Peptides against a protein of PDB entry 5JXT. Designs and how they scored, part 248

Target 1, 319 residues: chain A of PDB entry 5JXT
Amino acid sequence: SLLPKKEINVYIGMSEMQVKWYQKILEKDIDAVNGAGGKRESKTRLLNIVMQLRKCCNHPYLFEGAEPGPPYTTDEHLIYNAGKMVVLDKLLKRIQKQGSRVLIFSQMSRLLDILEDYCVFRGYKYCRIDGSTAHEDRIAAIDEYNKPGSDKFIFLLTTRAGGLGINLTTADIVILYDSDWNPQADLQAMDRAHRIGQTKQVVVYRFVTDNAIEEKVLERAAQKLRLDQLVIQQGRAQVAAKAAANKDELLSMIQHGAEKVFQTKGAFGTMAEKGSQLDDDDIDAILQAGETRTKELNARYEKLGIDDLQKFTSESAYE

## One batch from the design tools (peptide; made by RFdiffusion4, then SolubleMPNN)

Design b2_p27_6_s2 (from b2_p27_6, 11 letters changed)
Fold by OpenDDE base, seed 4:
Parts: structure tokens; sequence; C-alpha cells
Structure b2_p27_6_s2 (fold): chain B 319 residues (1-319), chain A 27 residues (1-27)
């Protein structure tokens, strides 16, 4: 029988480089961040800020001129300059030692390019599919990954490309390196491993940059998912939950953690204490803290009714 | 980076060269 999937949010501090770039993004549009633009602030400008902050949470090398060079080398700097890469590097070593195989999902094909360089640098054999991958090449990559005795450890996928009905039940670990705005896209990605034919316990690790915009992206996605579930259960007509964040919601998301980011010199959390030198105990602590915060997050939304879930109030997430 | 762009080109080339072989092995 298919076991229920275990989902854990993994809350990860920014590296020093991420903090510097996060500050730079906020400073560039400080008037918009402070709400000083009022009614004149365009939704497009706020969406652009959100996109840049999400890139920063993934990897600073997604920005032009951020990567050290020339010469451009693949080295340890590819890992230690992004908190998610530091945690990923330790987690993949553990996953491999356990004899598991892993799907890594991202919204950003350019992040998959960084992850390819990382895989080569660490000697991990991998497959890749993104939105630009031809249909024939997708079949070839899936077959190469799923074949009996495949030496491919990692499958790199964009979340939406992975959502296209493919079977990857030969993997038992799913890493969501970032989250989709639509929680259903992430569920569809998980269901590539968590489906009929899976023989192992599927574990999903969702990476979330702590004290950053990604916490609010996660909260919004969880809220939407719960709302969708309640609407289905109650048979109530499509309360077209206006799926698009309004300007005030976007502004609140941008402002989340911004003050602490401006006050921070260096890295955040475990990245400040240990940097790239995380040990197995540090990883266990991160996973345990993540499991606790995941339960707390779910418990908050389980108590809310449809009417409460329709209101994105920054205040209702903390009562 | 230039290095990532080169890897992307090499990966694409490898897929094009091996796609027919990989299809035949799964038929």
Amino acid sequence: as target 1 above (319 residues)
Amino acid sequence: SAAREERRKQRKKWLEENKEKLKKENE
C-alpha cells in the first residue's frame, strides 16, 4: 500500500552574500518598500521586487555581476554563498548514504543550471527536465532515470515541467528548492514520486528561506490550499478566491523580515554560526525545528474557516 | 555564466545524440 507522504518545511538562513543582495534589492526600491509611493506604486513594480527577492533566496548568482569572476569557476563558493545550497549539500550526502534517490524541483530553470554545475562538482549523476526540454528528450531523461540499476541519483526538474503526468516512483525523496505560488503545482510535483508503484516512504523537504519573503509565499500557499480543500468539502460554489495578491499583500510580503535584514551584518541563523561547516547534528536540528514549525503552520490553518481564509490579514497568521 | 551556458549546450548535444538509443532500450 502507498504510505502517506511526510512533508517537512526546512527553514534556512541566508548566507552573508544573500543578505547583502537582499539589502541591495530593497534599497534600490526603498520608496516602494516603505509604501511611500502610495496609490502611484504599480503592482508590476511590487511583483518585480518579489521576483528579485525570491531569486536572492534561491541563489545570489542568479543576478548579473554577482558570481565571482572572470574566470568563472565551479568551486565551494557555489555552495557557501547560498544557504539552501549549504543545506542541500549536507542533505544529499545523507540521502545518498541511505540508498535513496531524489527529485529536486525549482521554479527557476536558471537555478537548475547552478544545480547542474553543483552536481558535476560533487560527482552526482543526474537527469534534467525543464520547460524548454523537448518531448523526446523528456522521455529519454525519464527512462534513463527510471531504468533498473540506474546510476542517476538526482533528477533536476522545473516544478511545472515535472507536473506533466510523468512517473518518477523510482525516487523516494522530493526536494522543493523553492515553492510555486500555486500549492497545487507543488502537490503535482510531489505526486511524481508519491503515486501507485512507490514502494518506499516518500519524504518531501520544502526549502524556505527564514526571515524572508519565502515565509510569506509559503503561508499564502498553505492558506490557499486549505481554502481549496474546504470549498471542495463544503460543496460551496467556486468562491473565486482572488488568487492574485493585491498591492497591500505584496507590500506586506516584501516588508516581512526587511527590517531585520537591514540590521543584519553577515549571515542569518545557523548560517551565521556555522556557515558552510554544518555537521550532522546541525542538519538534525534544522530538520527537527522545521518539522515543529510545519506542524504549527498546518495547525493554524486547520482551525480557520472559509471566511477567515479569504482574508489575507497579516495579523490573523499570529493569533 | 559562460561555464553554465557551455554545460547547457553540451547536455543538449548529448540528449540529441542518445535519445534514439534510449527510446530503443525501453521498447
Scores: peptide ipSAE 0.191, ipTM 0.693, DockQ to the pose 0.072; fails the geometry check
Fold by OpenDDE base, seed 5:
Structure b2_p27_6_s2 (fold): chain B 319 residues (1-319), chain A 27 residues (1-27)
Amino acid sequence: as target 1 above (319 residues)
Amino acid sequence: SAAREERRKQRKKWLEENKEKLKKENE
């Protein structure tokens, strides 16, 4: 029988470089961030800010002029300049030592380019699939990863490209480096490893930048997922969750953690205390805190009815 | 942007040239 998957949100502080770039993104559009644009503020402008903040949470080198160079080299700076990379680097060492194999999903093919650089730098053998990968090359990559005795440790995938019905049950660990706006896309990605033919306990690590927009993206995804489940259970198919955030929701998401980001000198949380010197005890503490916060988040949305879940205001979950 | 594509090309070239060195240093 297939064991239930274990899902853990891993809450990660921003590096000093991420804080600086996050501040710069907010400052560039400060009038929009403060809601001063009123009815004249375009939804497109707010969506652009959201997309820049999500890039910052993933890696600052997704921005032009952020990577040191020319010459462009790969070194420890690729890791310590992004909180998610610091945690990933320690977590992958543990995953490898336990004899596990790992799928890493992202929404951003350009982040997979950074993860390829990282894999080469650490000597990790990997496969890659994204939205531009030809059908024949996808088959070849899957077969190379799944073959008996495969030395490929990591599979790098875009969430949507990995969602296309493929079987990757030869992996038992899933890392969601970022989240889709549609929680069903992330579930479909997890289901590449969590399928018939899996013999191990599947563990899913969802990376979430703490005190940033990604917490609100996660909350909204959890709310939507619960609403979709209740709609199916109650046969109320017409209660389509409003797929698109309104302007006020987008503004609230952008404002989340902004004040603390502006007040912060340096990195956040464990990244400020330890940075690249993160040890195994620090990783255990992050995973334990993440497991607790994951249970609390799920328990909050499990108590809500359809009418409460249709109010996409984060405040209604605390009332 | 042209700058992003150039950065990607230069980084890829450097990784290809130093791949064996980087493996040995991280083993």
Scores: peptide ipSAE 0.105, ipTM 0.542, DockQ to the pose 0.514
Fold by OpenDDE base, seed 3:
Structure b2_p27_6_s2 (fold): chain B 319 residues (1-319), chain A 27 residues (1-27)
Amino acid sequence: as target 1 above (319 residues)
Amino acid sequence: SAAREERRKQRKKWLEENKEKLKKENE
């Protein structure tokens, strides 16, 4: 029988470079971040800020002028300048040593470009599919990855491309490098490995930048997922679950952790303490803390009714 | 952007030029 998938949110601190760029993004639109634009603030402007902050959480090199150079190199700086890359780099070594194979999903094809350079740098053999990949090349990549005795360790996918009805049950580890606004898109991505034909325990690691907008993206996704489940169970119209965030919700998401980011001169959390020098014990601690916080998050939303889940609880940005 | 493509091109070139060194460091 197919074992239930294990889902663990991996909460990761920003690197020093991410903090600097996160600050710069907030400062550029400080009036919008402070809500000073009021009714005149466009939803489009807030959505743009959200998208820049999410890029920062993924990798600073997604911004023009962030990458060191010229000359532009593929070296350790590609890793240590992004908290998610530091954790990924250690986690992939462990996954490989365990004889597992891994799917890595992102919303951002440009992040997959960075991950390709990283794979080459570390000597990881990989396949890639994104929205621009031709149908024939997708089939070839899937077949090459799924081949018995395949030497391909990593499959790089955009979440939407991975949402296509492909079978990747030859992988047992799923890394969601970032989250979709629609939790169903992430579930569909996980179901590429967690499907009939899987023989191993599927483990899903969801990377979440701590003290940043991604925590609120995750909370909103969890809220929506629970709402969708309850709506299906109660036979009610799905109208509420698909609603895009309003201006106040977007503003609250942008403001989350912003004060602490402005006060921070270096990196966050374990990234401040150890940076790229994370050991196996540090990874275990991050995973254990993540498992605890994941259980707490799920337990919070499981107790809520439909009426409570329709209200975006802006927990005060001050806790 | 053209600037982004140029950065990617330079990174690829650097990887090709340093491939032997990187192999030795990853062994």
Scores: peptide ipSAE 0.255, ipTM 0.778, DockQ to the pose 0.571
Fold by OpenDDE base, seed 2:
Structure b2_p27_6_s2 (fold): chain B 319 residues (1-319), chain A 27 residues (1-27)
Amino acid sequence: as target 1 above (319 residues)
Amino acid sequence: SAAREERRKQRKKWLEENKEKLKKENE
């Protein structure tokens, strides 16, 4: 029988470099961040800010001129300059040691390019599929990963490319390096490993940058997922249509954690205390804290009715 | 980076060279 998947949100602090770039993004559009643009600010401008903040949460080297060089090198700086990479680096060692195989999903093909450099640097054998991968190359990559005795440890996928109905039950660990705005896209990604033919407990790690926009992306995704479930259960198909964030929602998301980011001179949380020197106990603590916060997040949305879930107010999620 | 672009080209080349072999190993 297929075991239920275990999902854990992994809350990760920003590196010092991420904090500096996050501040620069906010400062560049400070009037929009403060809501001073009001009704005059275009929804497109706010969406662009959100996109830049999400890039920062993933890796600062997604920005032009952020990567040290020339010369451009692949070294420990690729890891310690992004909180998610620090946690990923430790987590992958554990996953490999336990004899598991891992799918890593991202929304950003350019992040997969960074993850390839990381895999080469650490000597991890990998496959890759993104939106630009030809159909034949996708088949070849899937076959290489799934073959009996495959030495491929990691499969790198864009979430959308992974959604194409492929079977990857030869992996038992799923890492969502970032989240989709549509929670169904992330579920479809998880379902590549969590299918008939899976013999292991599937564990899903969702990386979330703490005190940043990604917490609000996660909350919105959880809210939408609960709403979709309730709409299906109640037969109210008409309610599902308001999926796009409004201007006020986008502003609230951008503002979340902004003050704390401006006050911070270094890294956040465990990244400030230990940086790249995380040990196994630190990873256990991060995972345990993540499991607790995941349960709390789910419990908040389970108590809400359809009418409450339709009101995306920053206040209603914390109350 | 130039290094990332080069690795992407090499990966594509490898997939093109090995796709037929990979299909035969799974049949």
Scores: peptide ipSAE 0.135, ipTM 0.682, DockQ to the pose 0.071

Design b2_p27_6_s3 (from b2_p27_6, 13 letters changed)
Fold by OpenDDE base, seed 5:
Structure b2_p27_6_s3 (fold): chain B 319 residues (1-319), chain A 27 residues (1-27)
Amino acid sequence: as target 1 above (319 residues)
Amino acid sequence: MEEEERRREQKRKWLEENREKLEELNK
């Protein structure tokens, strides 16, 4: 029988470089961030800020002029300049040592380019599929990954390209490097490994940048998922969860953690204390803290009714 | 696009030039 999947949110501090770029993004549009634009502030401008902040949470090298060089190199700086890469680098060593195989999902094909460079740098054998991958090449990559005795350790996928009904049950670990605004897209990604034919316990690690916009993206996705479940259970088809955030919701998401980011000189949390020198105990602590916060997050939304889940509760931003 | 391609080419060249050293460090 298929074992239930274990899902853990992994809360990760920003690197010093991420903090600097996050500050720069907020400063560039400071009037919008402070709500000074009022009714004249376009939803498009706020969405653009959200997209830049999400890029920063993934990797600062997604910005023009952020990558050190020339000469441009693929070295340790690729890892230590992004908190998610620091955790990924340690976690992949553990996963490999356990004899597991891993799917890594992202919303951003440009992040997969960084992850390819990382795989080459670490000597990890990988497959890749994104939205530009031809149908034949997609089949070939899946077959190469799934073949008996495949030496491919990692499969790199965009969440949308990986959602297309493919079977990847030869992997037992799923890393969601970032989250989709639609929680169903992430579930569809997990279901590539967590499907009939899986023989192992599937573990899903969802990377979330702590004290940043990604916490609010996660909360909104969890809220929407619970609302969708309750609507199905109660037969209330008319409760169309407005899929798109309003201006006030977007502004609240942008403002989350912004003050602390402006006050911070250097990295956050374990990234400030250890940086790239994370050991196995540090990873265990991050995973344990993540498991606790995941249970708390789920428990918060499980207690809410449909009417409460339709309201954007801003109150959790000030505790 | 051209600058990104040039950057990718430089990184690929660097990886190839350092492959033996990287393989030794990853053993």
Scores: peptide ipSAE 0.342, ipTM 0.863, DockQ to the pose 0.600
Fold by OpenDDE base, seed 2:
Formats: sequence, structure tokens, C-alpha cells
Structure b2_p27_6_s3 (fold): chain B 319 residues (1-319), chain A 27 residues (1-27)
Amino acid sequence: as target 1 above (319 residues)
Amino acid sequence: MEEEERRREQKRKWLEENREKLEELNK
């Protein structure tokens, strides 16, 4: 029988470089961040800010002129300049030592380019599929990864490209490097490993930048998922969960953690304390804290009815 | 595109120049 998947949100602090870039993004549009733009601030502008903040949470090298150089190198700076990469680097070593194989999903093909450079740098054998991958090349990559005795450790996928009904049950670990706005897209990604033919316990690690916009993206996705479940259970098919955030929701998401980010000199959380020098105990502590916060998040939404879940409870970043 | 290609070429060259060192670190 297929074991239930274990899902853990992994809350990760920003690196010093991420904090600096996050501040710059907020400062560039400070009037919009403060809500001073009022009715004149376009929803499009807020969506653009959200997308830049999400890029920053993934990796600062997604911005033009952020990568150090010339000379340009694929070295340890690729890891220590992004909190998610620091945690990923330690977690992958553990996963490999356990004899597991891993799917890594992202919304951003350009982040997969960074992850390819990382895989080459660490000597990890990998496959890749994104939205631009030809159908024949997708089949070849899947077959190469799934081959008995395959030496491919990592499969890099965009969440949307990985959602296309493929079977990757030869992997037992799923890393969601970022989250989709649609929680069903992330579920579909997890279901590539968590499917008939899986023989191991599937573990899903969802990376979430702490004290940043991604925490609110996660909360909104969890709320929407619970709403979708309740609507199905109650037979109320007509309650289309509002797919798109409204302007006030977007503003609240942008404001979340912004004050603390402006006050921060250096890195956040465990990244400030240890930087890239995480040991196995630090990873265990991060995973344990993540498991606790995941249970708390789920318990918060399990108590809410449909009417409460339809209200985006944006706790203001200032409460 | 040309600047991104030049960055990628520099990174590849660096990886080639450091391959032996990386193989030793990954043992």
C-alpha cells in the first residue's frame, strides 16, 4: 500500500545578500509598499513587486547585476548567498547518504539554471525538464532517471512541466524550492513521486523564506487548499475559490516582514548565527521547527469554516 | 544574450580548471 506522504515546511532565513536585495526591491516601490499609492496603485505594479520579492527569496542571482564578477565563477558563493541553497546543500548530502533520490521543483526555469550550475559544482548527476523541453527530450530524461540502477540522483523540474502526468516513483524525496499560487500545482508535483509504484515513504520538503512574502504565499495556498477540500466535501461546487489575490491582499503580503527586513543588518535567523556552516544538528533543528510550524499552520485552517476561509485574513505585518 | 553566454563560458572554464580539486572534495 502507498504510505501517506509526509509534508514539512522548511522555514529558512535570508542570506545577507538576499536581505540587501529585498530591501532594495521594497525601497524602489516604497510608496506602493506603504499603501500611499491608494486607488492609483495598479494591481499590476503590486504583482510585479510580489514577483521580484519571490525571486529574491529564491536566489539573488536572478537579478541582473547581482552575480559577483567578473571573473564569474561557480563557487561556494552560489550557495552562501541564498538561504535556500545553504539548506539544500546540507539536505542533499543527507538524502544521498540515505540512498534516496530527489525531485526538486521550482516555478522559475532561471532558478533551475542556478541549480544545474550547483549540481555540476557538487558533482551531482541530474536530469532536467522545464516548459521549453521538447516532448522527446522529456521522455528521454524521464527514462534516464527511472532506469534501473540509474546514477541520476536529482531531477530538476519546473512545477508546471512536472505536473504533466509523468511517473517519477523512483524518487522518494520531493523538494518544493518555491510554491505555486495554486496549491493544486504543488500537489500534482508531489504526486509524481507519491503514486502507485512507490515503495518508500515519500517526504516533501517545502522551502519557505521566513519573515518574507513567501510565508504569506504559503498561508494563502494552505487556506485555498482547505477551502477547495471543504467545497468538495459539502458538494458546493459553485464556490470558486478566488484564484487571484485582490489588491489589498497583495499589499498585505508585500508588507509582511518588511519592517524587520528594513531593520536587519546582515542575514536572518540561522543564517545570521552560522551562515553556511550548518551542521547535521542545525539541519535537524530546522526540520523539527518546520514540522512544528507545519502542524500549527494546518491546525489553524482545520478549525475554519468555508465563510472564514473565503476571507483572506491578512494579518497585517504590523500586528 | 552575449553577456549571459560570456558569464556561462567563464563559469564553465572555472569548473574545468577546478575539476580535480572538486573531485577531491567530493570523495
Scores: peptide ipSAE 0.330, ipTM 0.854, DockQ to the pose 0.573
Fold by OpenDDE base, seed 3:
Structure b2_p27_6_s3 (fold): chain B 319 residues (1-319), chain A 27 residues (1-27)
Amino acid sequence: as target 1 above (319 residues)
Amino acid sequence: MEEEERRREQKRKWLEENREKLEELNK
């Protein structure tokens, strides 16, 4: 029998470098961030800010001139300059010791390039598939990963490329390094490991940058998923889940945590306290806190009706 | 594109030049 997948949101603080770049992104478009652009502010400009903030949450080296050098190196700085990499680095060591194998999904092929450099740096054997991977090379990568006794520990995938119905049940751990705006894309990614033929408990770790736009991306995705479920259950085909955020929703998402980011000197949360020196107890604490917050998030949306879920609840920072 | 490729080449070269040291640090 296939065990239910365990899903845990892993809330991760920004590194000092991420905070600096997050501030820089907000400052560059401060008038738009403050809503001073009014009716003249284009939805396209707000979407661009959202995209840059999401890049920052993934890795600061996604920006031109952010990577230290010349000389350009692949060293510990690749890890400690991104909160998600610090947690990933510790988590992968644990996963490997447990005899598990892992799928890592991202929306960003350029992040997979960073993860490849990381895999080489740590000596992790990996496969990769993205949107540019030829069909034959995809088959070869899947077969190489799935073969009995495969030495490939990690499979790196873009979420959309990994969603193409492939079977990766030889992995039991899924890391969503970032989230899709469409929760169905992430579910399709999880279903690569959580499928008939899986013999282990599938665990899904969803990385979420704490006190940043990614929390609002996650909340919106959870809201949409619940709405989609209720619409299916009630047979109300007409409730097209508002596919695209409006300007006010995008602005609210951009503003989320911005004040605290501007006030922050250094890193956030556990990244400020421990930085790259996270131990196994720190990882356990992050995972436990994440499991609690995941339950709370789910419980919030389970109580809402269709009419409530159709409204963007800007949770005021005061509840 | 050329600058990104040059950066990638520099990183690959650096990894190869430091491979033994990295293997020792990862033990």
Scores: peptide ipSAE 0.337, ipTM 0.863, DockQ to the pose 0.562
Fold by OpenDDE base, seed 1:
Structure b2_p27_6_s3 (fold): chain B 319 residues (1-319), chain A 27 residues (1-27)
Amino acid sequence: as target 1 above (319 residues)
Amino acid sequence: MEEEERRREQKRKWLEENREKLEELNK
């Protein structure tokens, strides 16, 4: 029988470069961040801030003028300038030593470009599929990855392109480098490995930038998933339609961790203490802390009713 | 777009020129 998948949120501190860029994004729109725009603040402006903050959480090189150079090189700076890359680099080494194979999902095709450069830099053999990949090339990439004795270790996918019914049961590890606003898209992505034909325990690592907007993206996704489950169980289909964040919800998400980010000099958490010098014990500690926080998050939302899940609780913005 | 493409091309060229050295360092 197929074993249940193990899902672990991996909470990762920002690098020093990410903190600087996160501050710069907030400062550029400080009036909007402080809610000073009032009724005139457009939902579009808030959505743009959210998208910039999410880019920062993924990698600072997604911004124009952030990448060091000229000359432009692919070197250790690609890793140490993004907290997620530091953790990914150590985690992939462990996954490979265990004889596992890995799917890496992102919402951002431009992040997959960075991950391709990283794969070449580390000598990892990979396949790639995104939204621009032709149907024939997609089939060829899947077949190349799934073939018996394939030397392809990594499959890089956009979450949407990976969601399209493909079988990748030859991988047993899934990394969600970032999260979709729709938790069903992430479920569909991980179900490419967690399906009939899988012979191993599937483990899903969801990367979440700690003390940043991504924690609120995760909480909102968990809330929505629970709400969708309860709506299906209770037959209340009308409730599911209000899934789009309102202005106040977006503002609360933007404000989460902003004060601490402004006060921070250097990196956050384990990135401040160890930076790129994370060892196997540091990774084990991050994974264990993540497993605990994942259980706590799930337990919080399992106790909530439909009426509570419809209320965006702003109270978690100040913890 | 042109500057981003030029930057990507420079990085690809650098990776190709250093591929053998990188393969040796990662062994």
Scores: peptide ipSAE 0.332, ipTM 0.857, DockQ to the pose 0.605

